# Peptides against a protein of PDB entry 4M9S: the designs that were tried, part 38

Target 1, 135 residues: chain A of PDB entry 4M9S
Amino acid sequence: SRGLVGVECITPYSYKSLAMALQRCVEVLSDEDRSALAFAVVMPPGVDIPVKLWSCVIPVDICSNEEEQLDDEVADRLKRLSKRGALLSGKRMPVLTFKIDHIIHMFLKHVVDAQTIANGISILEQRLLEIGNNN

## One batch from the design tools (peptide; made by RFdiffusion4, then SolubleMPNN)

Design b1_p14_2_s2 (from b1_p14_2, 4 letters changed)
Fold by OpenDDE base, seed 5:
Structure b1_p14_2_s2 (fold): chain B 135 residues (1-135), chain A 14 residues (1-14)
Amino acid sequence: as target 1 above (135 residues)
Amino acid sequence: SLKPPTNPKIKKVV
């Protein structure tokens, strides 16, 4: 079975209209939610990512060192994003996951600062190594 | 705190 990878080429026109709409959505976010959205660009699009992996890159300020509190705070931020303009898609079963779609990811790849993307990837890699070494 | 070392920047689409 030859899987036709239908590259849906988004036309420049569709991209511009989407970018304008998404820009308005981003502008009304709080600074914290906007920061969380920016770091969502480091995740692969179209993949259901567990909250534990999101917690590696989503910036949060927690008073406790409890891992459960970190995941809860991250989940709350991602839930807020999922309620605004379908920026993310959440699944509760079987495991709580969030997914960024290809369209939103393409937008973020265009508008998020290149240094921010590079830093986010570096942070993700470092924290994944730490998780792997502690297991 | 799991804050990144630098604040994320989003470019304004002109």
Scores: peptide ipSAE 0.034, ipTM 0.625, DockQ to the pose 0.432
Fold by OpenDDE base, seed 4:
Structure b1_p14_2_s2 (fold): chain B 135 residues (1-135), chain A 14 residues (1-14)
Amino acid sequence: as target 1 above (135 residues)
Amino acid sequence: SLKPPTNPKIKKVV
């Protein structure tokens, strides 16, 4: 399993080609999946993040206020993104987690609106505090 | 409130 660990985008050319490839990948996403991908920028890159934490920032429309349904819907979105290779990497065991790669994260930092990023971080922080206070 | 965050805007890289 060759983890894409070491691709430092050393050359502007590699960055441009990667950016173009990523742009094409983003363009073919549904609006919902594209929105989910955008909010992935608020997560630290290279870290396996539990679905529970992803659910704090991934926008999903659920018919019920059931937290279990939220996590499932979020997981489904992240799974779809992970099927597109470099966008996300998922692990099922011991806990379902997803990781954003540094390269993808760097791309998102450039293409996602700065205010969206700031808002996403604020929302994440707020929801993490709420989770922490309820435990 | 489990309200989803507002939809992010992705800038088209020109």
Scores: peptide ipSAE 0.036, ipTM 0.622, DockQ to the pose 0.480
Fold by OpenDDE base, seed 2:
Structure b1_p14_2_s2 (fold): chain B 135 residues (1-135), chain A 14 residues (1-14)
Amino acid sequence: as target 1 above (135 residues)
Amino acid sequence: SLKPPTNPKIKKVV
């Protein structure tokens, strides 16, 4: 268990004020987008993560097993989240990636159910293993 | 279904 070295995020905002603002942002999300945001907590903060890896944990219900459609749907959800303030930061070039900020990640770590986090990590690990074995 | 087995739950910020 690599102890997440508590990156002390220095914010000019009071933790309480930031938490309240973020909570309000979360409350106005659709259930679908809120679910996606919750699973974003399993990603390492400050890292540009390819959509392919996000697709391992973002819960989407697609009628087809087409991998391309999965990535597109995931990208759309992450894009919506990125438009809601600083929830996510997207980059299109050279590869479509999304990054969760340390502040947002810390917030999510406190507000997302611990079992959800554990499940998300387990799912990510499993799917990464599958990807690794297929390569 | 590629959906995770459980829906994420977000706690109310206390």
Scores: peptide ipSAE 0.034, ipTM 0.622, DockQ to the pose 0.503
Fold by OpenDDE base, seed 1:
Structure b1_p14_2_s2 (fold): chain B 135 residues (1-135), chain A 14 residues (1-14)
Amino acid sequence: as target 1 above (135 residues)
Amino acid sequence: SLKPPTNPKIKKVV
């Protein structure tokens, strides 16, 4: 049963005001957190996504190849984003997940560079295939 | 380093 995500018709005015508010939130982010937010556009909106899947697309610079460190660093970034207004929603139980809301996702589709989106999708697809082959 | 080949760019909303 694909629940009809009721596209709440945001009036152009509401969209403009939201876009302005979101722009201000994005401007105060660190370069790393802003980059993480940009790649959130490749995730399906309204879905609780496990941190392990986020780790496929969130760029991190870790000196160690340890998978546990990757997931922890990604979780920290997503947690910071979840504290910045309505950018992300976190859930701890039954597993740690983060969700991007449809409205935020629509905003990102308009402001994130098209090449970044295309690259992010390609990276996600590749890494998901690798996970599937290694398990 | 798990960096994408290009740094993500967010366009300034004008």
Scores: peptide ipSAE 0.035, ipTM 0.625, DockQ to the pose 0.435

Design b1_p14_2_s3 (from b1_p14_2, 5 letters changed)
Fold by OpenDDE base, seed 1:
Structure b1_p14_2_s3 (fold): chain B 135 residues (1-135), chain A 14 residues (1-14)
Amino acid sequence: as target 1 above (135 residues)
Amino acid sequence: PLVPPKNPVIKKVV
């Protein structure tokens, strides 16, 4: 049963107002958090995604290749984003997950660089295959 | 780890 994703047709005015509000929220982000938000566009909207999968696409500059440090840094970034409006929704139980809402995702599809989106999808696909082969 | 792209990730919506 493919649930009808009721595309609530946001009126052009509601969309413009939302876009302006979101733009202001994005402008006050650090460069790192803004980059993390941009790569959230590669995730399916409305799905609770485990931090481990977010770690496949969130850009990080860590001094260590330790997987635990990667997941912690990603979780911190996603937590910061979740505190800013409706950018992300976090859930701790049963597993730490974050979700991007459809409206935010739609906004990102319009404002994120097309090459960044394409690269992010390619990297996610590659890393998911690697996880599937190693586990 | 993904290195942030050198290019602007989010376009300024004018």
Scores: peptide ipSAE 0.025, ipTM 0.594, DockQ to the pose 0.400
Fold by OpenDDE base, seed 3:
Structure b1_p14_2_s3 (fold): chain B 135 residues (1-135), chain A 14 residues (1-14)
Amino acid sequence: as target 1 above (135 residues)
Amino acid sequence: PLVPPKNPVIKKVV
């Protein structure tokens, strides 16, 4: 039984082709959905994140100060992203959550501006502290 | 490059 040592030759070419495919997927997004995807880089990859936490960093224009409307608008944006291939994975049960996969997260780390990432993390940390102090 | 919106993350439309 000769074990085929499958040399998974991760060729630089396969990585380049994947990056090009992801770039094309991002280019066809609306400006709003593209902005939402950019800020998804601040979330830990492979974790099911509740919509309430996404609402801390996803940019939305809301006409009201109602938190419930913010979460609904954010959920709609994330739902649209989840319908576009592997960009996000949504779960409805037990709680509405969205997850970014490692491969998409790695891509975003390379294409999203470093200052945007830093600002997004700072905003998330601040909002999490505010939520934690109000509970 | 994905350019962030120049505007605050949450725009309250007043």
Scores: peptide ipSAE 0.027, ipTM 0.597, DockQ to the pose 0.055; fails the geometry check
Fold by OpenDDE base, seed 2:
Structure b1_p14_2_s3 (fold): chain B 135 residues (1-135), chain A 14 residues (1-14)
Amino acid sequence: as target 1 above (135 residues)
Amino acid sequence: PLVPPKNPVIKKVV
């Protein structure tokens, strides 16, 4: 499948090179970080998203139900991803946020399993409703 | 917390 369909590239060479580079970046990730990256596709691209919202969709298995521990674990994963080129962009101030780039998002939209995307969106919507009702 | 899927989440770029 053409993983970068809809990304405007200057040349076919640039397209192929970008796709290959991104594929290689994904392949060298741990299973955990790769899963986190996959679920990043449910976020709107180009938007600085607070860690709390990332925590709604990033898959983590923690021994505690403490929200603070959840957010910290998610932040660590996203931080690792942000160190891998342009996969994510992190900002620490004023609030810790992460942003997925449009190009990366478009790549993920085509290479992440469609059911995973659908499930991720569903869980995000559910969690947002819960947050909205409890606040 | 959401449990990561056991199956490959990201497909190989084709």
Scores: peptide ipSAE 0.029, ipTM 0.588, DockQ to the pose 0.472; fails the geometry check
Fold by OpenDDE base, seed 4:
Structure b1_p14_2_s3 (fold): chain B 135 residues (1-135), chain A 14 residues (1-14)
Amino acid sequence: as target 1 above (135 residues)
Amino acid sequence: PLVPPKNPVIKKVV
């Protein structure tokens, strides 16, 4: 089961107002942060996801192949997004996690390219299996 | 090493 629960919008009006506000928020993001936000759509909404799992889908350009650098760069992007209020919610303890809200997730499902979403989910599933097999 | 995916395309909200 693709962990994307179809969230129905409570009202068309709320969705439209939120979509307009979110569109403006997205427009002022850097290309990197905007890309990170887009790939947040592949995560299940309302779940605190460890940075390690975010690193499976957040696009980052790193000079080193060190996994620690990847996680740090991903965390920095997610932290920037979390500072924009409703985009993401971060928790530092016990482990650094980020959560996407259902409403934001629903917005992203409508605006992110459908093939990108499908590919992102496939990549996440594959990488999770690889992590699971190595442990 | 895990290579991140390519940048996604975000469509304008219509």
Scores: peptide ipSAE 0.035, ipTM 0.605, DockQ to the pose 0.536; fails the geometry check

Design b1_p14_2_s4 (from b1_p14_2, 7 letters changed)
Fold by OpenDDE base, seed 1:
Structure b1_p14_2_s4 (fold): chain B 135 residues (1-135), chain A 14 residues (1-14)
Amino acid sequence: as target 1 above (135 residues)
Amino acid sequence: SLVPPRNPKILKVE
């Protein structure tokens, strides 16, 4: 049963106001956190996603090839974003997950570079396949 | 392995 996707109606005025507020939030982010936020657009909105899956698309530069270090660094970035109001919502139990809200996702879809989005989706698909093959 | 672009562009909201 395909649940009725609740059409969230955002008025143009509400969207513009939110967009301005979000733009201010984006401008004060570090380059690394801003990059992390940009790639959040490739995730489905409204879904609690484990950090392991976020690590597939969040760009990080780690000194080692340790997967555990990658997950920790990604988690730290996502935690910082979650402290910036409505950007992300974190949940610690049963496992550490982060969720992007539909409204924020719509904003990102409009402001993130189209090539970045396309590349991010491609990378996510590839890495998910790799995870599935290694298990 | 493909690495995501390190410098994604975010457009300014006008």
Scores: peptide ipSAE 0.036, ipTM 0.642, DockQ to the pose 0.609
Fold by OpenDDE base, seed 3:
Structure b1_p14_2_s4 (fold): chain B 135 residues (1-135), chain A 14 residues (1-14)
Amino acid sequence: as target 1 above (135 residues)
Amino acid sequence: SLVPPRNPKILKVE
């Protein structure tokens, strides 16, 4: 009995279809929400990230004196993204966190501008260092 | 500045 080693040909077709669907989802976002989604690429996928860390990279136009409003505005943007299905998943307890899935993250790595990714990573690293030094 | 740079280049629109 020759065991047919079923080569599970992972057909690139499923990947292309998913990419097209995601592209359409991104296109209907507001400019602000789309920007927020783009910077989500700098976060590790599959990890529940606190809003405070998201606020390090999500571009929000706030007055310099209102740090408390920053987290709220970031949270609102991330909440809107989470309402769009698989873009983000939010968790309210024990603390408000958001997670990007591997599939979405992989998509973003391909479509987000390389300089934007590099800048986002640099900003995140810098701000994490600052947070660490203040503790 | 607590504000990330404005106008990030988001999508490589081929």
Scores: peptide ipSAE 0.032, ipTM 0.647, DockQ to the pose 0.379
Fold by OpenDDE base, seed 2:
Structure b1_p14_2_s4 (fold): chain B 135 residues (1-135), chain A 14 residues (1-14)
Amino acid sequence: as target 1 above (135 residues)
Amino acid sequence: SLVPPRNPKILKVE
């Protein structure tokens, strides 16, 4: 299947065509990767977000209480999503970050349940406070 | 800094 980057958006219907392509890409994701993508909606679009912040909202199952393991697992999820073209864009240098594009973000706002979005924002806020208190 | 254990969350996606 062609990655999202292979979709030519040269018509007034570019957004619709892109949305259809995105839907197809989302449908073939694993349940876990799809859940990770859903929570990306709580992040500001177009901003390179450090993995540490992503770890506040990306759902993962870790065996240890080590924060390092959490960040590594989250990074692996986001790396897989970044390989699906326009879903996410990753940077390794100077710091490992991931970015959600504005168009993808708009798509997620439509397909992710409103209550889920609200909960995700609340969780992000809570965990950011916890991180701030621990440092 | 200790981060509490995280379990997978069930999300509603259309």
Scores: peptide ipSAE 0.037, ipTM 0.650, DockQ to the pose 0.127
Fold by OpenDDE base, seed 5:
Structure b1_p14_2_s4 (fold): chain B 135 residues (1-135), chain A 14 residues (1-14)
Amino acid sequence: as target 1 above (135 residues)
Amino acid sequence: SLVPPRNPKILKVE
């Protein structure tokens, strides 16, 4: 089952040239930041998503069981991405959130490995259920 | 084209 549906969009921007520029930008990312960006494709575009939900899909290796440390590490990665070529947009008020633009999302839908997308959606669904059951 | 070229080597998570 797929809980999230990708949104298609049409852009007046120079799509081919933008895609080439984005590919070059992605090539120079660290492996960790590139992985974080890849999993951003599972989020709905144009929506301010709380860091807690991002932490469900962003791969992070933490030494502590504290949820706060996980969220902080995820936030740091997303902040770095937001400073690179408008890959993400961060908002601090009223709550810290990050948003993926429709154009970037459309790019990712076509360049991210299909199995990665499927895995990310599955992981998100599972962890959302866990959060929901514990509240 | 509204479809960029795929690059699974760059955007693949293990």
Scores: peptide ipSAE 0.039, ipTM 0.651, DockQ to the pose 0.069

Design b1_p14_3_s1 (from b1_p14_3, 4 letters changed)
Fold by OpenDDE base, seed 1:
Structure b1_p14_3_s1 (fold): chain B 135 residues (1-135), chain A 14 residues (1-14)
Amino acid sequence: as target 1 above (135 residues)
Amino acid sequence: SVVEKLLENLRKLR
């Protein structure tokens, strides 16, 4: 995934502890999961966000165009991320949501490339506005 | 709303 490729983990955290651990977690991710993680940087930290809204920014390469299947695929990726060093925090009730912690968000802000961030912002904003108009 | 929070966050990121 472009968003994290070739970027050294440069954070204000102790390199030998948190930063190193997070970098290792990122390195072992699949390209799809790493891409999903990169785009998580455009989400507000500390907010429980429904999968439907995550689906607005997380790219899905090969799957059905059915909305239900898209959401399921996104949910699977987010679930994997939540299991990998607690990169995300998931809640199942009352609705399935995922949250990025401030610490993880700060890490991503330093390691995700500017172009990926810009793209994520543009995509998410467009889709959110469309959702708002449909309500 | 959550959507409003997301939009506000995007403004901060720019």
Scores: peptide ipSAE 0.700, ipTM 0.955, DockQ to the pose 0.033
Fold by OpenDDE base, seed 2:
Structure b1_p14_3_s1 (fold): chain B 135 residues (1-135), chain A 14 residues (1-14)
Amino acid sequence: as target 1 above (135 residues)
Amino acid sequence: SVVEKLLENLRKLR
């Protein structure tokens, strides 16, 4: 239901124009939003994903354990990331979804810590399997 | 389904 807190995105690709621009975008994010962005790396690029599924991996530790509050906070973070232009794109119809573009995803694959990626994969897989078993 | 797409992606990432 909740991801791991304390993730930061650091890029070694400062020599590339796109990477430089993205790095600046990442640097101005709050710690919480930056962590949310980092875990977007485990999502398939170009796929519109509902907030509920994002909430399976996005780290949230300051809200209550109620799913409604969790989803709302996750949605707020994703919305902020979407407002930062290329980081995420939101879609409200038919349901609120967010997707990561291929270029941004490629960037994240190189700048997000390998352990964070591994943890994100493990957590998301576990949550998805639980959802599948309950339905 | 979206869930299936997510799971498939995770398999690719490993």
Scores: peptide ipSAE 0.703, ipTM 0.955, DockQ to the pose 0.033
Fold by OpenDDE base, seed 4:
Structure b1_p14_3_s1 (fold): chain B 135 residues (1-135), chain A 14 residues (1-14)
Amino acid sequence: as target 1 above (135 residues)
Amino acid sequence: SVVEKLLENLRKLR
């Protein structure tokens, strides 16, 4: 197991059309996909981010310890999220990347709990520093 | 680099 425990995204802004629509999209997600979306809040909006870096913060529980398989699982989740309109935008070539929309990111900043955000920041920072040191 | 952008963003989020 790696990453953080899954969380649910609930918006208090259900009377706003955009927030309401986004809430509906979030509600139909699996627990795993919803958790992945929540942790997207720690990513900079509008930036194409390789799956490997997404995998630093996306919670995954997989039998194999192989990094490739972990990345594949993360990629599958992100791909599913990208099917939900503007939640994420995927790019397959030249490298598989995903980016979060600015509006979606602002939404997540309001609906993801502060503790999850804080934990996501800490974990991502730690893993990025480790990657940097190992390169 | 992308990593640097991510780290910069994290600093802004804190």
Scores: peptide ipSAE 0.702, ipTM 0.955, DockQ to the pose 0.033; fails the geometry check
Fold by OpenDDE base, seed 5:
Structure b1_p14_3_s1 (fold): chain B 135 residues (1-135), chain A 14 residues (1-14)
Amino acid sequence: as target 1 above (135 residues)
Amino acid sequence: SVVEKLLENLRKLR
């Protein structure tokens, strides 16, 4: 799938097995969910991140023009990811947040292509700066 | 802040 490459790991056997399992999980995702997962690589692992900030980097349909619609769509994707092999961890209270686990993040670093990472960095940086300027 | 953490992480990824 676009944004993801095959597992290239020079890692212990335990990691290889985990990578294989995760790869299977990724393969059954929709294109949209897989894309969302790919861009999760630019998020810091182990940090609870509000949906609003996820929406800064997660690609959404251009038909979603309102901020609420964007956040809802992103939230739905992240929720699905959290239910599939615990690719993400969601917290509903006090604020809806999602967190990428260190193990998952490590996996993504190996399988997400460099261009996707670069794009994600650029997009997220720009949008974060905009948020900072508007507040 | 979370935003600051995100920005710092981006610096590390480059």
Scores: peptide ipSAE 0.699, ipTM 0.955, DockQ to the pose 0.034

Design b1_p14_3_s2 (from b1_p14_3, 6 letters changed)
Fold by OpenDDE base, seed 2:
Structure b1_p14_3_s2 (fold): chain B 135 residues (1-135), chain A 14 residues (1-14)
Amino acid sequence: as target 1 above (135 residues)
Amino acid sequence: SVVQRLLENLAKLR
């Protein structure tokens, strides 16, 4: 699979009223969606990122071996996240992309465990370099 | 490129 083994991050964060609201939103997510959101922390905030690149870090445990199906599963997760508050912003045109907002990104940096962040960075970097070598 | 932007961001996170 193209994904990582996700680690659930349920760390209380109540710095601001918005952070409290975000924490509540995260707590009601499924384990899979919460894991996907956690790994969004390694993405640059404010950047529209194609699903293909999201799939480099979003963990997918249950899917077919077909790459297209992996991307579809990732897209579905990101789409669900985009419909839950301001967790992500999706764009369908010109291509399907998702973006993490600066506020959400700051929130994630505080609630996602350091090991998960480190792992996400390492794996994403490796996969991006592989893509670059094929280009 | 988007890939380059992602790599640059990763460098900042370390």
Scores: peptide ipSAE 0.704, ipTM 0.956, DockQ to the pose 0.034
Fold by OpenDDE base, seed 1:
Structure b1_p14_3_s2 (fold): chain B 135 residues (1-135), chain A 14 residues (1-14)
Amino acid sequence: as target 1 above (135 residues)
Amino acid sequence: SVVQRLLENLAKLR
């Protein structure tokens, strides 16, 4: 589904209404999908990010340790989020990527727990540095 | 690179 690219909140009222709508979308998510959405706060808004890099921060509890399977599971979660209230925007070509829009990101910064944000930063930084060392 | 952009964003969030 299409995200909120180009959408702006003109008034405080508009922003509040959007926030309420987004909160309703968050409330009906599964625990796994809600967790994935929470960690999206550590991604830069407006950037198309490959699934492989999303997998560096999205927690997977039940899937096998096969990297390919983990990436597939992450992709499935991100796809579900993209279909729920346009929380993410997916792009299939040239490669599968997802991005968080600025408005959604702003919402997350206000509602995601500070400890979750801190943990996400630490996890993602560590894994990105490892990728850099291996490539 | 995308990786560098991600790292720069993390620095801003700290």
Scores: peptide ipSAE 0.705, ipTM 0.955, DockQ to the pose 0.037
Fold by OpenDDE base, seed 5:
Structure b1_p14_3_s2 (fold): chain B 135 residues (1-135), chain A 14 residues (1-14)
Amino acid sequence: as target 1 above (135 residues)
Amino acid sequence: SVVQRLLENLAKLR
């Protein structure tokens, strides 16, 4: 279940037309980039989030045992998404962060399947709690 | 903190 369906933002654009355009953009993504975009739904819109925290939920199939290489792979995916319309916006200073737009987030809440959302929530929550407990 | 904000958001998504 989702408590904020249809409440998070109001778009000045026609939602139907925007959704069609976004759907076309999503369809041309690679499977890896599309997966990363899907899991972005569990992030709060309008918040600059460090790559390290994105890596807590974005799946990576093949990665080095080094944390730095994991972050690099995640960053590459997020960078590609940021070049596709307004899906994500990146900032380099003071640290590399990415932010999901409110309008895009609203779109994702409607198109990402419930199981993916549930999995993303569970995975991210567990990893965030571990980070908090280890500091 | 950012972590707290993320956790709060997750609670709202359930």
Scores: peptide ipSAE 0.704, ipTM 0.955, DockQ to the pose 0.038
Fold by OpenDDE base, seed 4:
Structure b1_p14_3_s2 (fold): chain B 135 residues (1-135), chain A 14 residues (1-14)
Amino acid sequence: as target 1 above (135 residues)
Amino acid sequence: SVVQRLLENLAKLR
């Protein structure tokens, strides 16, 4: 397994129109997709991020440790999220990337558990440093 | 680089 398991996104701001709409979108997600969305909070808003870098923080349970399979699973989750309106925006060319909208990011900063955010930061930082040292 | 941008963002989140 990779990443944090069992992360849920709950909003205390259910009475705001935008928050209500987003909450409904979040509620219909699978646990896995919702967890992926939660960890999107550690990404900078408005930046196209390659799937490989998303995979550094998105929790995935796969049978194989192959990086390609990991990226594919992450990509599938992000693709599903991108189909939920403004949650994520995907680009297929030249490299598959996803970005989080600024408004969505602000929403996540308020609704994602503080400990989850902290953990996501630590996990992503560690993985990025490892990548940087290997290149 | 994208990696550097990500690291900088993480620093801002702390």
Scores: peptide ipSAE 0.702, ipTM 0.956, DockQ to the pose 0.033

